# Designs tried in a protein design run: peptides against a protein of PDB entry 6GMG. Part 34

Target 1, 331 residues: chain A of PDB entry 6GMG
Amino acid sequence: DSDDRVTPPAEPLDRMPDPYRPSYGRAETVVNNYIRKWQQVYSHRDGRKQQMTEEQREWLSYGCVGVTWVNSGQYPTNRLAFASFDEDRFKNELKNGRPRSGETRAEFEGRVAKESFDEEKGFQRAREVASVMNRALENAHDESAYLDNLKKELANGNDALRNEDARSPFYSALRNTPSFKERNGGNHDPSRMKAVIYSKHFWSGQDRSSSADKRKYGDPDAFRPAPGTGLVDMSRDRNIPRSPTSPGEGFVNFDYGWFGAQTEADADKTVWTHGNHYHAPNGSLGAMHVYESKFRNWSEGYSDFDRGAYVITFIPKSWNTAPDKVKQGWP

## One batch from the design tools (peptide)

Design b1_p14_2_s3 (made by RFdiffusion4, then SolubleMPNN; from b1_p14_2, 7 letters changed)
Fold by OpenDDE base, seed 2:
Structure b1_p14_2_s3 (fold): chain B 331 residues (1-331), chain A 14 residues (1-14)
Amino acid sequence: as target 1 above (331 residues)
Amino acid sequence: AKEEAEKNRQTRKP
């Protein structure tokens, strides 16, 4: 029952974390210990450590989404999402490939579609766009200046995003960011903001009007990036999990991984922070654990999901939730 | 936003 969620207690500001535990190439800890790390490393506002507030602890308690929530300062809206899909690979494999033994046609098509996404290229695209946005932000003191800079940058790079509508999530993302408007945040000054990245894993077969096969094995046509831009229309993502393929099988609705604004050029060395489930220390699920995973471990995902998206949002530069360097684990 | 968050609880079993 969803009723077992508990807000983790406050941790003293100066309490140091216990060592993280290695877990399948990841660093793992209990949520309370992550709060301790967060306070030491990520909590800074204008260079000063902050105790994680009750509200932030409540956000965090929601699991993987909570990690992204507390670090981004807002519940993920997933409006500005990127992916990479190899259409040629998909078409070729559908044409020349065959279902495995015991694999249905729908299962085959779903699998081929999943395998046609390139997580590394999707991530790289998001990083590229975030970099362009950050350049546009740097010297912009109002939204108009930001948008003008952004258009210029896109034009210079001959980027297809230049053709997006002014109402597109791409252009509206900054103004729709609550922290941009906050006095202690951006204060409507784009130069006080920076682009950050998180990732969402989710299921493609969410349409209830679709075939049962699509719900079980994926919708090969759903949540593909637009050619040239890499933008994914996330409007149909309703956090509906994969349908069971066998009795007793159950799937999770989503996974979120926080990247922030790491400058590490090697994707494989980047650290992704995520949670396993909501915090239920007295429930069947138990305490929430937080994982810091390398990109390979993050991008591998789970059978619960056949889509990955890399999402851009913004945070104030005064926040330290998205530092240039992230160290995996503790110490 | 909070109501949506409650609906969006990750329930992954370890």
Scores: peptide ipSAE 0.037, ipTM 0.756, DockQ to the pose 0.874; fails the geometry check
Fold by OpenDDE base, seed 3:
Structure b1_p14_2_s3 (fold): chain B 331 residues (1-331), chain A 14 residues (1-14)
Amino acid sequence: as target 1 above (331 residues)
Amino acid sequence: AKEEAEKNRQTRKP
């Protein structure tokens, strides 16, 4: 019941976290302890540590999306999303592969499509684009200068994103970021902003007008990246979960993982922060837990999802919610 | 944003 969500209480500003619990290659803690860590490590604005506000604690209480929300400063819009899909692999496997024993044709096609996405390449593409954006931001003091710089950078790299429409989420992402417009944020100065990355896992078979098989086993054609750009049209993502394949089966609608702006070159060593569910300490779900996972643990996902997207947004450089180095767990 | 968040609060436990 949605009525069981509770906002975690405030934690004293100088309260140190308790040790995290190791769990299957992840570091795990209860949400209140994450707030303590967040205040010590990520809360800094203009170099000053801050207590997590009631509003931020409320955002965090929503679970996995709450972790991304509190660190990005806005509810995820998912408009600037990237993925990598191997079309040749997909076609080849469909042609030459066979359904497993007991696997339906639709299940086979859905599985092959899922397996044709490359999470690492998708992440790499997002990092590449974020790097280009950061270069374009660096000395741009108005949006026009940023856009000009961005176009120049893309042209120099012969990147297909240079051909995107001016109204594309790619070019409009900065102007649509609330913190960019805030006086204590970007103050309409692109050079005060930086690109950051989070990931969303979700289900492809969300079209209610499609076949039941697509809703159960995935839509092989849905949420594919555009060739050359890697952009995923997320407009049809309505947070609809996978349809049950058997009575009593239920799936979750999404998962979010926060990466930020880590500079670790090895994808496998990057840390992804996410939550298990909304905070319901007195409800059936229990207290919210926060996980810090390595890329392998994050990208593996769950059977609930057959798509992963890597999304770019922006935060003020004065925020420390996306540091260059993230340490897993505590201490 | 709040309405969407209110509708979609549940995630899977690892």
Scores: peptide ipSAE 0.038, ipTM 0.759, DockQ to the pose 0.704; fails the geometry check
Fold by OpenDDE base, seed 4:
Structure b1_p14_2_s3 (fold): chain B 331 residues (1-331), chain A 14 residues (1-14)
Amino acid sequence: as target 1 above (331 residues)
Amino acid sequence: AKEEAEKNRQTRKP
């Protein structure tokens, strides 16, 4: 029950983290120790360490989404999402492939659709777009200048995003970012902001009006990226988990991983920060743990999910929640 | 071990 969620206590600003422990190729720690690391490494505003506020600790306590929430400064809206889908692979596998022994047709199609997404290419697309946005932000002192710069950059690259509607999540993302409007944030100055990336794993079969098979095994046609842009329409994502296929089976609604603005060119070396569940130290779930995973570990996902999206948002450059380099674990 | 971790994962939207 969500009723067991507890806000982690405050940690002294000067308290150093305990060592992280390895867990399946990841660095793992309890949420309180992550708060300690966060205060030492990520808390900086204008170069000064900050204690994680009660509000931020409350956000963090929500689990994987809490990690993204505290680092981005807002609850994920998931509006500007990217993915890569190999349509040719999908069609070819459906045509030439066969269901496994005991696999239903719906299960086969759902699996083939899942396997037709390329997480690395989706991530690369998001990084490409974030880079374009960052160039557009760099010398723009108002939103109009930012949008003009963005259009020019897209035109120069012959990017299909140039054809998006002015009201699209792509062009509206900056103005809809609370920290952009904050006096101590962007203060309406685009040059004070930077693009950042997080990822969401979720279930495709969320339509309650669809077949039970789609809810159990996935909807092969749902949440595909638009050709040319790579944009995913996330409007139908309602955080509905996969339906059980057997009695007693249960699935999680989503997973979130924070990347930020790492400059590591090798995707496989990038670090993704995520949580296991909401913090319930006195409940059945226990204390929340935070993981720092390499891309391979993150992108592997879980059987709970058949979609991954890479989402762009913005944070003030004065925040250190998205540094150029992220070190896995502690020390 | 991975399966056990999956079973214990529960994240709720606020």
Scores: peptide ipSAE 0.030, ipTM 0.693, DockQ to the pose 0.153
Fold by OpenDDE base, seed 1:
Structure b1_p14_2_s3 (fold): chain B 331 residues (1-331), chain A 14 residues (1-14)
Amino acid sequence: as target 1 above (331 residues)
Amino acid sequence: AKEEAEKNRQTRKP
């Protein structure tokens, strides 16, 4: 029931976090302890620590999406999403591969499609684009200058994104960011903003008008990246979970992982922050836990999901929610 | 944003 969610209480600004616990190769803690860490490490605005506000604590209480929400400053819109799909692998496996014992044709095709996505290449594409955007932002004091810089950078790199429409999510993402317009944020100055990355895991078989098999086993054709750009059309993502394949089976609607703007070149060493569920300390789900996972642990995902997207958004440079280095756990 | 979040909150069990 929607009524079990509770906003975590405020934590004193100077309260240090308790040690994190190891859990399946990741660092784990309860949400209140994450708030303590967040205040010590990520809360800084213009170099000054801030107590997590009641509004921010409320956002955080929503689970995995809450972690991304608090750190990005807005509810995820997922409009500027990237992935990598190996079409040749997909076609070859469909032609030459065989269903496993007991696997239906639809299940086989769904699995082959899932396995044809490359999470590392998808992440790398998002990082590449974020880097281009950051260069375009650096010396731009208005949106027009930013867009001109962006087009020049893309032309110099011969990037297919240069051919995107001016109204595309790619070019409109900055102007549609609330913190860009805020006086204490970007104040309409692109040079005060930086690109950041988060990831979403979700189900491909969300079309209710499609076959039951697609809803159960995935839609092999859904949410593929466009050739050359790597852009994923997320317009059909309505947070619909996978359909049960057996009685009593249930799947989760999504998972979100926060990366921010880490500069670690080795993808496997990057840290992804995510939550397990909404905070319900007095309910059946219990208290929310926050996880800091390495890329391998994050990108593995769950059987609930057959798609991963890497999304770019923007935050003010004055925020420390996306530092260059993220340390896993505490201390 | 809040209404959308309420509808789409994570419900995963440990």
Scores: peptide ipSAE 0.036, ipTM 0.750, DockQ to the pose 0.855; fails the geometry check

Design b1_p14_2_s4 (made by RFdiffusion4, then SolubleMPNN; from b1_p14_2, 8 letters changed)
Fold by OpenDDE base, seed 4:
Order: C-alpha cells, then sequence, then structure tokens
Structure b1_p14_2_s4 (fold): chain B 331 residues (1-331), chain A 14 residues (1-14)
C-alpha cells in the first residue's frame, strides 16, 4: 500500500489556488491546490515567494505528517511535547463511575483516561512555553545567551521547567534543530529563530508486552504529562496503531496538525493544518487532501487515538510557514 | 517499506 505514494507535481509559482471546499466546519482542498496556496502565502524566505521544491513536495506527500514536515523543515521528532491531565478527575471517575452497558472494565478505564486529558490546557501550556522561549531568543546572539535568558525567564515565572536537566530535550531543542545551524536559517543566531507548535494524536496502548486489553482500549497510565512541567515522555511512541477490537477493524498510526506561531489568543479561533493520508492519486486511498481546521475540529480527533500532545520546535524567522495569522481556506 | 509505514497516515477521512 505504501508503494502507491506519489510526489505531487510542481506548481507554477504564480498559480493561484482554486477555492477551498467547506467540509464539516473545515476548509478542504486537494494537495496540489494546497501547494499553490503554500507558494502564495507560506513559501516566503526573506520576504520572497518560493516554489515548493521537489524535496518539500515529497515530504508533503506523506500526508498529515507531511504538512508539519514541510512547514517545520524537518521530520517531527516530538521530543518537546506537552499535555494536560486531570489526575483528580481520573481517580474520581474510576472510583465513582461505572462501565457503560456492554463496556468492559479495560474499555472503561481507557475511556476515562482519554477523557481526563484536556487538549485546550495542553495547547495553552505549549503556547506559554513557546512564549517564554521566544522571549529568550529575541536578544540572544549565541546559544549560551539563549540558555541564560531561558533559565532567567523560567526562574522569574517559577516554572518547574527550570529544574530540567541541561541535557533535557527542553534545553537541547534549539541546538538540535537543523535550520538553526543552516547559513540561510538561524546561522547559529538564536535571535533569528522562533518557537513554533504542532500537535500529534496517537495511541497510548503501544506496548507489545502489555495486555491485549491495553492495546485495544488504551493504557491509562501511558503518556501522561509530568506534574508541574507538563512534559510528556514520547520515547515509547513508535507510531503503533490501536489494535483491532473486531475483525476487519483497522486504525491509523497518527495524526499531525500544524499550528505554527499564530497569535490568536482564543484557542477556538486558531487554525490547524493537516492531511488525511499519503498522496496516492492512482491508488486505493486516492489523492491527498489538506484540511484547515479550527481547534475544536482538530482537538476532537478520532477513535484511532487516545492521546494528544502539543510539541514545540523552531524555525527561522525568515520563513513564513508560521505567520501570526492564518486565514482558513481560499480566498 | 518500514520507513513509509512509519511516516504515512493510511486513512480515508469520511
Amino acid sequence: as target 1 above (331 residues)
Amino acid sequence: AKEEAEKNRQRRKP
């Protein structure tokens, strides 16, 4: 099935997009038309429009992850991930709640765990941290200055992230960003970089050594954020989908949504860009479609997933893949 | 094959 993936053809730089189609509160278009929009709106390097390169088109062709990949400039590593989990709600519901009719105990516990995550608070935490990082970047001309600024900002806010190890993905994230080191990117100057956010939906029950019930209904204890920091250990995420609960049932491995660096304060008004599947115009899946969804539509997710994480990475400020305002659809 | 399976979302959205 993966053999049917095709790289979308190049689009002329000056080709305008066709109108997007409304779909369940989202704006939807075919991948080729998204490339046209991307070239008009997001392609800018140092204020100049660029044609999407063959490499970028190839990245994009991978589907939802491809949207994040082309806009972030690297394949998602998911190292700096945040979520919010209501432990009190979880404990209370387990104690006082009961399985629904026909629901197994494992299914009940998995559902309660899923419902104990707050996507909005998780997103807000990531935005908070990204803001702190951006302040630390603004006047830092070397990594040492950035780290010093970051520690100072965290101390001033009494943020638990100040206690993270120097080797933590939190402190190493900038230095590990390829575009930071690129001459046409950050050129090792933190002040040329900005923090950006994307989201990943995935399945908690990925441990092959665990019970079949956890693989089918979720692992209630997996991928919880650390108290105080909100950091999620993503090391156990191997892109393993949910196990089927019935014959013929199949689940998807993940979903990725690109937010970037929007300044809209109302989470519900933020726009998330994502794809449905890899581009297979001549295959059974068909052409890739790109969606621009409001937060509500994004955060709703699918039954395939019981975890959401909000991830911070960095891009050069000279890139326009993460503008302050994203307009949904076209025109 | 393994790399593509790791990177690809294989679902039709309704």
Scores: peptide ipSAE 0.041, ipTM 0.758, DockQ to the pose 0.490; fails the geometry check
Fold by OpenDDE base, seed 5:
Parts: sequence; C-alpha cells; structure tokens
Structure b1_p14_2_s4 (fold): chain B 331 residues (1-331), chain A 14 residues (1-14)
Amino acid sequence: as target 1 above (331 residues)
Amino acid sequence: AKEEAEKNRQRRKP
C-alpha cells in the first residue's frame, strides 16, 4: 500500500557513502546511502555542497520517479519525448513472421511492435535534440532569442522539428520549466539553463476502451514516434500498468532512469540512475534501493513495459545534478 | 492515496 511510504531521514552533509554493491552489471545501494552520494557529488549549487532538503528527500522517496524528480527539480511531465521505431521492420515481421508455439496473434503483434523500437536510436535522437537546444540556449538572454536561435539551428540541420507549432511541447518546454523562472535558477535567462535527458519505460496498452488483448499484450499502434521528428505523443500515458495475462500476475506502472547531461559518446558507457520502488522500510516492499546501470542494463527494461521514451527537460547550469561524467557506484 | 499510487513504482526487485 502507498500508505507505507516514508521520507528518508536527513544525512549529515559530510557523511561519505558506503560502498555500492555490484548487481548484474549495476551498482546498487540503499536510498539513505544514495542521499550521502548525492550530497557529495550532485548537490552542488553554485559550486557549494548542499544537504538534501526534506522536500527533496520526500520526492526521492517515491522510487524510480523520485530519482528523476530530485535531480530535475520537478515531477516528470514527459511532454518532450523521443523514440525510434522501424516501420519497415514492423511491417515485414508481421507479414513474414509467425506466432511462436502457444503465442496468440495479439501477443505476436505486441511483441513485434516492442521489438521494432530501437532504444539506442531513440536515445541518440534525444541527445541530438538536446545538443541543438543547448546551442540555442548558450547565448540567449531571453526566451525570444532562444526560440530564434533554435529555429535557426533546426533550419541549418534541415530538421523536421522546425515545422512544429509554436505551442508544441518542443518550443514551450523551456517556458514551462519552473526552475527557469526561479531567481536562484534560470531567472528567465535561457543561457543559465541546460537541456537534460531522462527515460521512461511504460505500457502501450493503456486504453481502457480498447480490447483486452491490447491491454495484456500491448497496443502495436500506440506511442509511436512521429516520422522525421521522433516526437512521441505522451498525452495518453496515464501510468496504467500492463494487464495480467495469468491469475496472480501483476505489473509495475512505470520505470524512470536519470541520464542528465553526460558527454560520453558511447551510449553503452553511459550511466542511468533509477530506483526500485517507493521507500517503505517498515512495509512489505522494504527500503528503497537506488541503482546505477549502464545503458544496456537500463534499455533492456522489463516485461512490464513495451515502450521506452527519452525525455528532454531543463535544469539550471548552477546545479550539479547532471554532470558531464557520472561514475558508477562508490568509490 | 491515488495520486501517491500513480507516482510510485511497486516493484520488489529490479
């Protein structure tokens, strides 16, 4: 029950983390120890370490989304999301492929659709767009200048995003970022902000008006990226989990992974930070654990999910929650 | 309660 959630206690600012534990190519620790690491590595505002506030600890306590929440400074809105889908592969596999033994047609179609998404290309697209945005931010001292720069960059690259409406999530994302408007954040100065990336895993079959098969095995047509832009319409994502396929089976509603603004060019070497569940040290779920996973471990996901999206948001450059280099584990 | 459930991942193990 969500009622078992507890806010982790404050950790002394100078307390060093205990060593992380290796787990299947990941580094794992309990949430309290992650707070210690966060204070040492990610807490810096204007170059000064900060103790994680009670509010931030409360956000963190929500689990995987809490990791993204505390590092981005806002609850994920998921409005500026990217993915890559191989339409030709999908069509060819549906036409030429066959269901496995015991696999239903709906299960086959859902699986083929899931397999037609390319997580690496989706991530690469988000990184490409984030880079364009960062260039547009660099010398812009007001929103108008940022938007003008962004349009110029997109035109130079012949990017289909140049055709998006001015009210689209793409152009409105900065304006809609709370930290952009904060005095100690962007202070309405785009040049004080940077683009950052997180990922969400979720279920495609969320439409309650659709067939039971789509809810159980996925909706092959849902949450596909728009051609050319790679934008995913996330408006239908309501955090509804996969429907059970057998009695007693249950699925998780979502997973969030924090990437930030790492500069590592090799996707496989990038580190993704995520949590297992909300913090319930006295409940059935137990204490929250935080994982630092390589891209391969993150992008593999779980059977709970058949979609991955890579989302862009913004944080102040004065925050150190998205450093250029992230080390896995401790020390 | 409902809002909290929407924000929480309820997985026991990664």
Scores: peptide ipSAE 0.040, ipTM 0.762, DockQ to the pose 0.508
Fold by OpenDDE base, seed 2:
Structure b1_p14_2_s4 (fold): chain B 331 residues (1-331), chain A 14 residues (1-14)
Amino acid sequence: as target 1 above (331 residues)
Amino acid sequence: AKEEAEKNRQRRKP
């Protein structure tokens, strides 16, 4: 019941955050305190702090997706998604492995498929592509120049993405970004934009026409990356949660983690910002909390999900929602 | 209503 969702109140622009709390290697705070941090650290437009608007606070109130929404400036479309899947591992484990005691064949196959994804390699692929895109954005003052630069970069690297159709999410992502078209954003100038990354965790078994077992234990064939490119077709992701395996069991539809454009080369040291649930301070769920997690804590995910994707989008360079360095917690 | 429900993560406190 989304009926208990409340928009967090405005925070004074100069209000400093309270200290974050450590939680299992994460830094945790209530949403209102994150707004305070956001205003101090991430709110800058052209170097000037901004109060989080009512609209932005409303977006944020949606939970984990709200964190990505506020920082990216748009609701996640998830069209340019990357993952890494070890097909050889998958095939070998299916052939040579055996179900655990009490594990069904469908449960076994779903588990093996989940374990065949490499979150670190998926993230690395997205970072690689984002870097290529950022180089292509440099000194490109129109979309045509950007696309030409992008094709050249891909050719130089012998990247399989060079073979993608011009209508693919890869080439269309920039022009489909609202902030690119905004006068105070990109103003249709690619050189004013930068690539940023967020991650989505979700369930593979979303096909209602599939077996109940796939909905309960995962669809081993769903949401695999294309060979060479690492692109994941996200068109079948409808935010459908995992089906319960026992009475009273319920699963969440997705999780989103914001990375932005951190330059930290060590994946394990990167910080991911995410929320627990929608803000319901007067409801059963309570107030929304925001977490700043290291990659290990983020990539571990939950049993609710058997897929992870790393998604590229764009924001104006004038925004400070994706700084080169992210400090975990406060102070 | 449906769109809001789709956007909302209904997770219990960790």
Scores: peptide ipSAE 0.040, ipTM 0.761, DockQ to the pose 0.516
Fold by OpenDDE base, seed 1:
Structure b1_p14_2_s4 (fold): chain B 331 residues (1-331), chain A 14 residues (1-14)
Amino acid sequence: as target 1 above (331 residues)
Amino acid sequence: AKEEAEKNRQRRKP
């Protein structure tokens, strides 16, 4: 029960973080220490350091999604999601491959589908699209100008996204961003906004009307990217976890990782910030921990999940929650 | 209650 969730206390604005600890190739700290780092590094509004508000601390307390929430300024809607899927690899492995010892046919097909996603190419596609969006934003002072710029950029690149409907998540994402409309945010000026990226890991077998095998081992046909665009229809993602394959087994509903707007060209050197669980210092789960992982550590995911999506949203340029460079750990 | 449960990730400590 979420009844054990506690909002972390306020940290003094000038309190420096304690050193992070190494954990499985990533930097780890307790949530209160992350708040200290966040205030020193990410809290800036118009260049001025800010104390994390009670509302922001409450958002953060929700765990992995809380890290994305506090840095993006809104609860993730996941509407503008990208992935990469190798259809030829999938077909070839199904045809020429065989189940492992003790692996069912459904388990084999689910595994082959999972392995046919390319996390690096999915991330690269999201970065490419975010770059196009940022160019379209740069000199646009109203939404119409932004949309016109976006269409021109897509046409110049011969990008299949140019054929998306005007009501699609791709074109509507900016206008649906609360911080775009805020006076101290975008103030309805696209040039004050920038595209940012986060990632979600989740389970494909969420259809309750499907076979038990799909719920246990994955739905090979679910949450594939559209050809040409790389867009994933996330409408069927309802945060339903994987079904247990054995008695007493349980799986987590999702994982979120915050990337922001790092400019590091090497994907393997990018830093992803995420949490383990909601903050329950007096409960069985204990205090929330925050991790800063390299892409390899993030993209590996867990057996709880067989899908990864890279999602684009927007934040005001005046926020420092998505800097060009992210340093792993402290100091 | 349902919204909180949906937002909360319940993972064991690594």
Scores: peptide ipSAE 0.040, ipTM 0.761, DockQ to the pose 0.515; fails the geometry check

